Peptides against a protein of PDB entry 4GMN. Designs and how they scored, part 233

Target 1, 375 residues: chain A of PDB entry 4GMN
Amino acid sequence: RYANITLLALVTLASIGTDFQETLVKGNQGSRESPISAADEEWNGFDDADGDAMDVDQKSSSGEDQEEDYEEIDVKEDDEDDDDDSITSEMQADMERVVGADGTDDGDLEDLPTLRELIQTAVPQLIRLSNLPIDSDESLTIQSHALSALNNISWTISCLEFANGENANIHNAWYPTAKKIWRKTILPILEADSADLKLATQVTSLAWAVARVLHGETPTDGNPHRKFISLYHSSKQQAGGNSNSIEEPEDPFQGLGVKCIGVVGSLAHDPAPIEVNREVGVFLVTLLRQSNNVPPAEIVEALNQLFDIYGDEELACDKEVFWKDGFLKHLEEFLPKMRTLTKGIDKRTQPELRTRADEALLNLGRFVQYKKKHA

## One batch from the design tools (peptide; made by RFdiffusion4, then SolubleMPNN)

Design b2_p24_2_s4 (from b2_p24_2, 15 letters changed)
Fold by OpenDDE base, seed 1:
Structure b2_p24_2_s4 (fold): chain B 375 residues (1-375), chain A 24 residues (1-24)
Amino acid sequence: as target 1 above (375 residues)
Amino acid sequence: SRPPIKLDEEALRQFRKEAEAQKA
């Protein structure tokens, strides 16, 4: 009975997140070019202020560093003993911290009361439910539904435009909560090293949604980019050994490999540590070099991530990674392979994959020409 | 094209089925 009520509540929250997304997308289509179009837009380079470019979500840090003292909520890892009661008290303290974190005045979302209640009231409960001890099939089901609700909310928020200070009130309200989802939901599940590919796929989807907002400001503790790179490789090894084809999702962009690429790409954005950026950049470029054995959807995602990470020549990663590690040569050598790959996709059976591959091919050509001019 | 809103549509579909199955 309680489980069924909890499940119904979790799905109601997941549905509210979806309905909110559809409403935001429809609202944005009526007033501004939707940030959704930018993913289909041809990358025109950084200098084209008037061009339909891929929205490289670059915070132009031309604002004064108001070091908003984001008080790092020093989540003291109180090494308090693994008693079942201690987890519930920490979860309660964590909920209180998410509601009271970082000077988010109740006024920041005055005009958005439903979104405020989702962030301040629902998300803390979902974090708690995602961290329940797994002792039964019921607790696994609750965790899965909590992760799905968090995923849908996080994806909804990650579809808002935050460039140029747009939606700053929503960004500021979400940012501490997104960090809390990362630290309290994503990291513990990644550290548990579960062989459950379903759970790994859910947490990786959530991690991508969260990392699409936090970018290089995502907590680097425990080197999460390496965990997702490892998960990518592990997922490929399992697909090769057992003839139990985990049914590749009907949508090629829903695969675990694409999700891992999306996460690590997002984590590598400025201001990520240069070594994190390097390890991710080398991983992505290595996928292009090995493209004969990589699904086309993963190549498309890896290209988009490379454009977003290295589109700006003013960033430290351009000089210290892109140019220093010779990425331009690998991208240029990949152009003829990408043309062959894209032409090999059947427009009738895989129209979306073909469209995105055609766009990524155009953008790769533009990106290579841009980097050659700015060398 | 829409960025793949990786909405867990499968989780939503599965739960709509479970919620319908519990009403029956």
Scores: peptide ipSAE 0.024, ipTM 0.530, DockQ to the pose 0.062; fails the geometry check
Fold by OpenDDE base, seed 4:
Structure b2_p24_2_s4 (fold): chain B 375 residues (1-375), chain A 24 residues (1-24)
Amino acid sequence: as target 1 above (375 residues)
Amino acid sequence: SRPPIKLDEEALRQFRKEAEAQKA
């Protein structure tokens, strides 16, 4: 009973996080035309199997006609109020405010009551649920669902613009909560050394969403970047052995490798410690050097992270890592390989991957040219 | 580029399916 209510509440929170995200994506797409077609996965109906009619014998017992006056109990149809899991008018109004907030309304989170309750009330409970002792399949299920809800919420918030003081109220409310997710949910799971690739994928997805807001201000305690680098390498070793059992996600960007790259890239941003930045930068550049054995989506993500980390020449990491460790040479040597890789992606079968690879190739050329000019 | 929103759509689908299975 309590488990089912907890699961339902987690569904609802994950759905709210998704619907909020879809609304934010649609609101942001209102300025840019290209509809991501939701694939209508037709729910293939359950084939009702064979009704073997067992002949149960007609025993004719003739029992007496007691006319019991069946009082017609007027079963009031309890109007099952279809609590239409529709976005409440308040949630919709909050979403419209978050999407429509051209950066002039420094409205307190008082004006975003649903988002406030999500951050202040729901997320702390999700953090608690993600930290339950795993002693049963039920507790593992609760953890998985709490992680999924935290993931969806964190990703949604990470899609808001926080540059130039935009959404500062949301950022300020989220920031301490994001740090709490990191310290209370992500780090303990990463320290538990679980061989569960599903859990590792969930926590890495959540870690990426959180790190996309915290960047280099993500707590460096216990060197989490090394744990994600280790997880990246471990995931590659496992995929090489049992090619039949890990359904690689149909989306090449949903892979654990891409998620690991996204996390460590985000962790390496200023003001990250220079040694964290160096270790991540060397990892990313090493992927480019080994690109013949690296999925194209991971190369695209690694390039984007390198551009974002080293795009600013005023940052200490530019001088102390990028130039000092000779990254420009590796990026320049990678240009012809990236052209070959990008051309090898079929536009018909992998249109998104090809588009992102074409963009990353263009940006790599620009980035190399920029760095050569500023050398 | 905005990174793809990595919704755990599979978890959400499993979760909707579990919620529907609990209503039945």
Scores: peptide ipSAE 0.025, ipTM 0.544, DockQ to the pose 0.063
Fold by OpenDDE base, seed 5:
Structure b2_p24_2_s4 (fold): chain B 375 residues (1-375), chain A 24 residues (1-24)
Amino acid sequence: as target 1 above (375 residues)
Amino acid sequence: SRPPIKLDEEALRQFRKEAEAQKA
């Protein structure tokens, strides 16, 4: 009875975290007249005003439109009106305020009472539940659901813009809680060295969400980047041995490998220690060098992380790691391999993966040109 | 590029199924 009520509460908190995210995505799409898909943010390098638009001569090869009559498989959207009454009108109103909020500098959430209670009351209980002694299948289930709720909340908050002091009130309220999740939930689970791939995937997803806000300010205690790199390698060794591959998630970007890359990439941002940045940068560049044995989604994520880490030439990591360790040469040598990889992705069966690979290829070309100009 | 938002969609699917099974 008590356990079922606790599980239901954890489920409800996980659903609320999702519904908030969907509202943020819709709100961000509503403020941008064009649905710039989260995939259409071209890497705008530093706006040097001398944009010599290299006219890429789009030779319009008039490929004959073979109208292949794709039978519209009328996938009946069973509009299961899942009246998930989980979102209260107050939660919706708070999320609409978050999407429309001019960032107030004060860490006060007086205008966001539901978000305040989520961060200040609910999350501390979820951290407690994620740290329960595992002595039963029931305690393991509670931990899993607490991690899922923390994941969804943390991902939702990580989708807010915090650059240039935007949403500073939410950032300031979340930041100490994010550090608490890292130290009390993520690190203890990573240190327990569990062979449970499900738990490892959950904690890695949560770690990515948290690290997307904390970046290089993520606590470096216990060298977490090395733990996630080790987890990446261990996950690849297990997938190669047992033909009972846990069904690779239908979404190629939901894989543990992608999540590990996302975490370590986020951990390597300024002001991360230069040696942490170097170890991560070398790991990411090594994936590109070994790309024949790396899933395309992991290559796309590794490229995006490299652009985000080394896109700013004013950062210490540009001089001390990118240039010093010769990363430009590896990126340039990878460019023809990326073209082949991207062209090998079937647009019909994997449209999202193809779109994101096409974008990452475009950005790689631009990034290599940028770095050559600023050499 | 905005990293794909990595919700625990599988946990959510399980949660929805469990919630439906409790409403039944």
Scores: peptide ipSAE 0.025, ipTM 0.550, DockQ to the pose 0.065
Fold by OpenDDE base, seed 3:
Parts: structure tokens; sequence; C-alpha cells
Structure b2_p24_2_s4 (fold): chain B 375 residues (1-375), chain A 24 residues (1-24)
């Protein structure tokens, strides 16, 4: 009885984290007239207007699309209005305020009482539950659900804009809690060296969400980037041997490899130690060199992380790592391989993967051209 | 580029199934 209530509460907290994300995404889409398709986020790092747009002659092959009269099967959406009233009117009001809030500088969430209770009351309990001794199947289940709740909350918060001092109140309230999740939940689980790939996937997802806010300010104690690189390599060795494939998630971007790349990429941002940045940068560039055996989604993520880490020439990592370790040459040599990889992705069966690969290919070309101009 | 939102949809799917199973 008490176990079931605790599990239900943990799943409800995980649901609230998801629904909060959906509302934030919808609210941000409502304020921006055009739905920025994930395809239209051009890497705007280069305001150099004079770049000759290589006219990719998209020869519009006027294929006579035969209007196959697909009979509109009137699938009655049974509006099962499952009014999952799990979001209180107070939670919804906080979500609406987060989307509209001109950031007050104070780390006080006085105007966001539900978010305050989530960060100050719920998250500390979830950290406690995720860090309990595992002595039963019940304690393992509680840990898993606590990690899922922490994941969804952390992902939701990580999707807020914090650039230019936006949402500074939420950032300032979350920042110490994010560091606490890192130190009290993520690091202990990574140090336990569990062979459980499910647990490793959950903790790595959470670590990415936390690292997307903390970036290079993520605690470097115990070299966590090396643990995630080791986990990346270990996950590849296990997938190759046992035909009992842990069902690779249907979404190629949900894979443990992509999660590991996202974590270590986020950890390598300024002001990360140059040694951490170098080890991560070398890891990411090495994936591109070994791309024949790397899933396309991991290549896309590794490229995006490299652009985000090394896009600013004023950062110490540009001179001390990017130029010093000759990364430009490796990126330029990878460009023809990326074109082949991207063209090999079927748009019909993997539309998202193809779109993100086309974007990453475009950005790779632009990034290489920029770095050549600034050499 | 917006990182793919990596919500635990599996936790949400399990919750929906458990909620449906409690309504039955």
Amino acid sequence: as target 1 above (375 residues)
Amino acid sequence: SRPPIKLDEEALRQFRKEAEAQKA
C-alpha cells in the first residue's frame, strides 16, 4: 500500500515534469509567430553577411505526384478526455508565468510557488530516494522512478532560455539544486560501477539534463567526463556480443551513446578546465574519424557539441585545444564522409534523423569555412 | 540546435498504463 502510493507519487512527479515541458514548448511556440522547425535553427554563429551562398541547385524534379485519393478514414478520435487533472491550476499558472516572466535577478521564486516547491521540497526527496541503499526489488523500483522524476524535471528546466539573463530567478534557484543532483545522485551511481545498462541510461539522461544548465561549471570532482567516455565504450562492447539486444530505443537520439556524447560535450564548455575540454574534444573528433562504425545520431550529436564548444574564438579552448590539436583538419576531412552518411539516411523511414543530419552537414560546412577565415 | 528533449516517455507510457489499469 505505502509502496504503491510512493510509486504513484514518483510517477506523477515524472508526468508533471513532462507536461511542464510540453507547456513550455507550446508557450514558446505561441510567442514566436513561425514554428521554428528543428530544421530552421541555422547555427547563426556567423553574421558574416558576405558568404557566397553556394546555390545548391535544388533541381525541383517536377515528379507528377499522382494524387492518390487517400480516402480520409474518419478515425473517430474518441476524445477520451482523460482529464488527467494531475496538473493543478496552480501548476498551470506557474507554467504560464515561466513562459512570460521577464527575468527578475533575484533567485527568489515568490511568483512561482509550485516551481519553488518542486525545487525546494520535491527534488531533495527525489535525491534522497535515488541515493537509498538497494537491498530489494522495491528499493530498485523506487530508485528508477526517482531518477525518472529527476530526469523529467531537470530536462524541463534545461529547456528554459538562460542566455542574456533570461529566467535568472529560475536559473539561480535551480543551480545549487542541479549541483546537488550531480554530487548526491549522479556521481554515487557512476562510482558504484553497476553493470545495469538501464540504470546507466537513466543516470546518463539525468546527467545530460543537469549538464545542459551547469555546462563547464559542472563539478569536475572525480573526472566524470572520463566515466561517461568509459560508459560510452563499454556500451558499444556489450551491444556487439549478446544478440539479446536491449531494445535500442525506437528514437535513435534516445540511445545511451548519444546521451554520453551530450553529457561530455556539455561538460567541456567554458569555463571547464582546458584538460577536460581537450579530453572531450579529442573523444568527439575521434568519433568522427571512426564514423564507419558509429550510429548517425551519435555523429550528429558529436558535431553539434563540437560547434557549441569551439564556436567562439575568444575562448581559451579555441587556441589551446582546437588550433593546437589540429581539429580543423579533422573536420574538413570528415565533410565528404558526412555528405555520404547523410545521403544514406532514408527520409521516409527516419525523417528526424535525416533532417538533423542535413542540418549538421550544413553547419559543418559553415563551421569549416568560418574557422578557415579566422585562422 | 535544440538538443532532443530526452524525456522518459517510457515512464509516461507506464504511468498511463497503470492509471488505465486502476480505472478498470
Scores: peptide ipSAE 0.025, ipTM 0.540, DockQ to the pose 0.063

Design b2_p24_3_s1
Fold by OpenDDE base, seed 3:
Structure b2_p24_3_s1 (fold): chain B 375 residues (1-375), chain A 24 residues (1-24)
Amino acid sequence: as target 1 above (375 residues)
Amino acid sequence: MDQLLRLAEELRRKRAERREKEWE
């Protein structure tokens, strides 16, 4: 009984985290509809061409009246209560405030009551549930649902812009909670070194969402970047042996490999220790060098992470890692391979992967030119 | 899950647009 109520509550919290995200996406799309001025292009009427009225007469035929007595099956309309997953008016109002906040209003979370309750009340309970002793299949199920809810909330928050002091109130409220998720949920699961790839995928997804906000300020305790690099390699060894058992996610960007790259890339951002940055940078550049055996989605992610890490020349990692370890040469040598890889992706079967590969290829060209200009 | 991806992509696009301005 208590477990079923807990599971239902966790599913509901995971849903709320998703709905909050949908509303963020819709709100961000609405701001980009600049009113295309309805240019009054007069729809020139189709001309009246006269074409003749041919008369074709045909006559037939008299088919018979069979009175089949349709028994009126009283289909009780079960009123499926459309539980209209209606975004609560409060949640919508919070979202409108988050989307409409031009970065000048250092509003307190007092103005975001739903988001405040998610961060301050729900997340601490989810952390508790994710950190319970695993002693049964029921406790494992509770952990999985708690991780799912934490993932959805963390991803949603990671989708807010925090650059230039935007959403600083949300950032400041989330930051200590994100560190708590990292230390109390992510690290203990990573330290347990479970062979469970499902659990590894869940925790890595959550780790990526958290690291997308914390970046190089993510706690370095126990060298988590090495654990995710190790997990990346271990996942590749398992996939090569048992072709049958891991349902590769239908979406190439949901793979454990992509998630590992996303985590370690995020962990390597300034102000990460230069040694952490170097180990991650070498890992990412090595993926490009070995690209013949790397899924295209992982290459796209690795490129995007390299651009985010080394895009700023004022950062210590530019001089101490990028230039010192000769990364530019590897990126330049990869450029023709990336063109071949991108052209090999079918636009009809994998339109998203192709679009993201075309973007990553364009950015790689620009990045190489930029770095050559600033050498 | 699929919605989290679309939003992560939109964020990547916004980052790419920022990088474009930084690399001009």
Scores: peptide ipSAE 0.077, ipTM 0.760, DockQ to the pose 0.619; fails the geometry check
Fold by OpenDDE base, seed 4:
Formats: C-alpha cells, structure tokens, sequence
Structure b2_p24_3_s1 (fold): chain B 375 residues (1-375), chain A 24 residues (1-24)
C-alpha cells in the first residue's frame, strides 16, 4: 500500500515536471495550440517518428444489420474529477508567468506558488526518497522514480534563462536546492560506483540538468568531473564488449556519453577551478582528436560545451587553458573532419542530428575565426 | 525528455545566436 502510494506520488511528480515543461515550451512557441496527450511518458529523447504514410487501401466490406438493444446503464459519473484540473490550471498559470515575465520583474516566488511548492516541498522529499537504502527492488524502483521526478523538475528549471539576471527569484530559490540535489542525491550515487548503467544514466541526466544552472559553482567535492569522465570511458568499454542489446537510445543525444559530456562541460564553466576546466577541456578536445571513434552526437555536444566554456575571452580559462594548451590548433584541425562527419549524416534518417551537426559546424567555423582574430 | 532537450537546444541556439553576435 505505502509503496504504491509513493510510486503514484512519484509518477505524479514526474508528470508535473513534464507538464511544466510542456507549458514552458508552449509559452515560448506562442499560441499554436496542439494538445499533446498527458500520458505516462518518462521523458525519453527525440523520437523522430517519421511514420511512413502507408497507403491503407479502401476495402469496402458491407456487413449486415444486427440491432442488439444494449440497455443504457446510466453510470452516474460522480464529478470527483474537478480536483485534477485545478492543479494543472495553477501550474499553467505559474509557467505562463515564468515564460511571459520579461526579465525585469524581480518577482518573489510568492507569485509562483506551484513552483515554490515544487522547489520547497516536493524536491526535498524526492531527495530523501532518492537516498533510501537500496535493499529491495521496491526501494530501487522508488529511487528510480524519485530520480526521474528530480530530473524532470531540474531540466525544466534549467531551461529558464538566468544569464543576465532573468528569473533571479527562481534562480535564488533553486540554487540552494540544486546544490542539495548535487550533494545529497548525485554525489552519493556516484560514490557508490554501481555497475547499473540505468542508474548511471538517470544520475548523469540529473547531474547535467543541475550543472546547467550551477555551472562552475557546482560543488567540486570529490572531483565529480573525473567521475563523469571515468563513467564516459566505462560506458564505451561496455558498449564495445557485449553485443547484447543495450538498446542504443533511439535519440543519439540521450546517450550516456552525451550526458557525461554535458555534465563535465557544465562543471568546467567559470568560476570552476582552472585545473577542473583544464581536465575537462583536454577531455573534450581529445574527443575531437579521436572523432573517428566517437558518435556524432557526442561530437556535437563536445563542441557546444567547448564554445560555452571558451567563448568568453575575459575568463581566466581562455588564457590559462584555451591558449596555453593550444586548443585553437586542435579545433582548426578538426574543421575538415567535422565537415566530413556532418556530411555523412543522412538528413532523412537522422534529421535532428544533421541539423545540430550543421549548426555545430557553422559555430566551429565562426569560433575558430573569432579566436584567430583575438590571438 | 524530448521537449526539455528541445527547449534546452532552443536556449542553446539563442545563446549561440547571442554568441554569433559576440563572435562577429
């Protein structure tokens, strides 16, 4: 009983995190209403359902009459459904306020009651549930669902703009909670060094979402960047050995490798310790040098992270790492490889990967030119 | 996960467009 209630509550919290996301996406896209149905989708990456329009032929069959008089059982729909619509309406209103807030309103989280309750009430419970001793399949299931809910919430919040002081109220409320997720959920699971790739993927996804907000202010205790680099390498060794179907995620960008790159890239941003930045920068540049054996999606993510980390010449990492360690040469030498890689992606079978690779290639050209002007 | 990554990517694209202006 308690397990099922806890699981239901976790599924509901994960759904709430998804519904917030949908509302944020709808708010950013403007008023083009297409209703996506609210079903149980654990957020699993971009399925490009290019459903080939099979021409279902018109067969006309004429079959007969039978009038069976089904008695209309007047099932009184007891109107108990009114409570669910209210929560969705408040959540929508909060997200519409977050999306519609031109970044001038240093509004209090008092104006965002649902988001406040998610951050202040739900997330601390999810953190507790993610830290339960794993002694049963039930506790493992609870942990997985708690991580899923934390992931969805953290990703949703990480999709807000904070760079120019936008959403400062949300940032200020989330920041201590994000650090708590990192210290209480992410680090303990990373330290447990589990061979569970599912758990590793969930934790890495959550870590990326959290690190996208905390950046270089992410707690450096235990050198988590090295843990994710190690996890990246371990994931590659396992994929190469057992031909057993680790179902490659249908979305190339949902791969554990991409998530590891996203985490370590985010951790390397200013004000990260220069040695953390260096270790990550060297890792990312090394992926580009070894690109013949690296999935295209990981290359795209590695490039984006390199642009994010080293795009600002005023940062200490530009002088002390980018220029000092000669990264420009490696990026320039990678340009022709990136062109070949991008051209090799079929637009018909992997349209998203191709688009993102074309963008990353364009940005790589611009970035190299920029850095050459500022050398 | 798809729409959050899309939004994250759209935000990355908007950041890239900002950087494009910074890198011009």
Amino acid sequence: as target 1 above (375 residues)
Amino acid sequence: MDQLLRLAEELRRKRAERREKEWE
Scores: peptide ipSAE 0.065, ipTM 0.758, DockQ to the pose 0.662; fails the geometry check
Fold by OpenDDE base, seed 2:
Structure b2_p24_3_s1 (fold): chain B 375 residues (1-375), chain A 24 residues (1-24)
Amino acid sequence: as target 1 above (375 residues)
Amino acid sequence: MDQLLRLAEELRRKRAERREKEWE
């Protein structure tokens, strides 16, 4: 009984985290519908008049084709419009405030009661549940659902813009909680070094979401970047050896390798220690050098991380790592390989991967040109 | 999950658009 209630609550919290995201996306799309003023430009239709009449008469034949009365089995698609209208009016109002706040109103979390309760009340319980001793399949299930809920919440929050002081109230509320998730949930699971790739994938996804907000301010205790690099390599060794097809996720960007790259890239952002930045930068550049053996999605993510880490020349890592370790040369040498890789992706079978590869290729060209101007 | 990725991609696109302006 208690377990089922806990599981239901965890599923509900995971859904709330997703719905909160949908409303963020919808609100951000709605602001782009500038009212196309219906300028009633009466585009006067072209009068093409010409009428010619030809009469052709022909008669013939009587073929008795048996109309086999295919009874249209009216398969009532029960549109189970599961309009899971589970978006509470309060959540919608909170979202409208977050999206509509183009205003400089340093709105306290007082104006976001649902988000406040999610961060202050729900997340601490999820952290507790994710840290329970695993002594049963029930405890493992609870941990998995708690990690799922933490993942969805953390990803949703990581999708807010925090640049230039935007959403500073949310950032300030989330930041200490994100550090707690890292120290209490992520690190203990990583230190347990479990051979469970499902758990590793869940914790790595959560770690990426958390690290997308904390960046280089992510706690460096126990060198977590090295643990994720090790996990990356271990995941490749397991995929190559055991034909236990852990079904590679249908989405190439959901792979454990991509998630590991996303985590370590995020951990290497300023103000990360230069040595952490260097180890991650060398890892990412090494993936590009070994691109023949690396999935295209991981290459795309590695490039994006390199652009995010080294895009600002004012950062210490630009001089101390990017230029000092000669990363530009490796990026230049990779350009023709990236063109070949991108062209090799079938637009019909992998449209998203192709689009993201085309974008990453474009950005690689621009980035190399930028860095050459600033050399 | 797919929507989280789309939003993360839209954010990456917005970052890319910012970077494009910074790298021009």
Scores: peptide ipSAE 0.071, ipTM 0.759, DockQ to the pose 0.688
Fold by OpenDDE base, seed 5:
Structure b2_p24_3_s1 (fold): chain B 375 residues (1-375), chain A 24 residues (1-24)
Amino acid sequence: as target 1 above (375 residues)
Amino acid sequence: MDQLLRLAEELRRKRAERREKEWE
């Protein structure tokens, strides 16, 4: 009984984290539909007249009415109105405020009561539940659901803009909690060295969401970047051997390899230690050099991480790693390979992957040109 | 899960638009 109530509460918290995200996406899309005032440019159509009337004949061919009696299989739409209207009006109001919030630096989430309770009350309980002793299938299920809820919440918050002091109140409330998730949930699971690829995928997804906010301020205890690089390599070795491969997620960007790249890329941002940045940068550049054996989605993610890490020339990592270790040469040598890789992706079967690869290719060309101007 | 990626992509697009201005 108590376990089922706990599981239901965890599923509900995971749903809340997802719905919170939908509202963020919708709110960001709605701000782009500023009505471009239809300036009534009455641009008068040029009249050009010439009317040649070619009279192509109406031939009436009377092809026969084969009434194939398609039996209307009365698919009862079981209107399972799963009105999973799980978005409370309070959560929607909090989300509308978050999307519209000009950066009032009131460090208290007083104006965001639902988000405050989520961060201050719910997340600490989820951290506790993710740390239960694993002694039963029930404890594994509770851990998985707690990780799912933490993942959805962390991803949603990681989708807020925090650059330039935007959402500073949310950042300030989340930052200590994100560090607590890292130290109390992520690190203990990584150190347990479990052969469970499902658990590894869940914790890596959560780690990516947390590291997207903390960046180089993510706790460096135990060199977590090396653990995720090791996990990346281990995941590639297992995929080659057992036909009981965890069904590769239908979405190429949901793969454990992409998630590992996302985590280590995020960990390598300023103010990360230069040696952490270097080890990650070398790992990412090595993936590009070995691109013939790397999934296209991982290449796209690796490029985006390299652009985010080394896009700013004022950062110490630009001089001490990017230029010093000769990364520009590797990126320039990769440009023709990226063109071939991108052209090899079928637009019909993998439209998203193709679009993201085309964008990454465009950005790679621009990035190489930028770095050559600043050499 | 698909929505998490879409939002992460929209943020990437906004970052790409910022980078486009920085890299011109």
Scores: peptide ipSAE 0.070, ipTM 0.758, DockQ to the pose 0.647; fails the geometry check

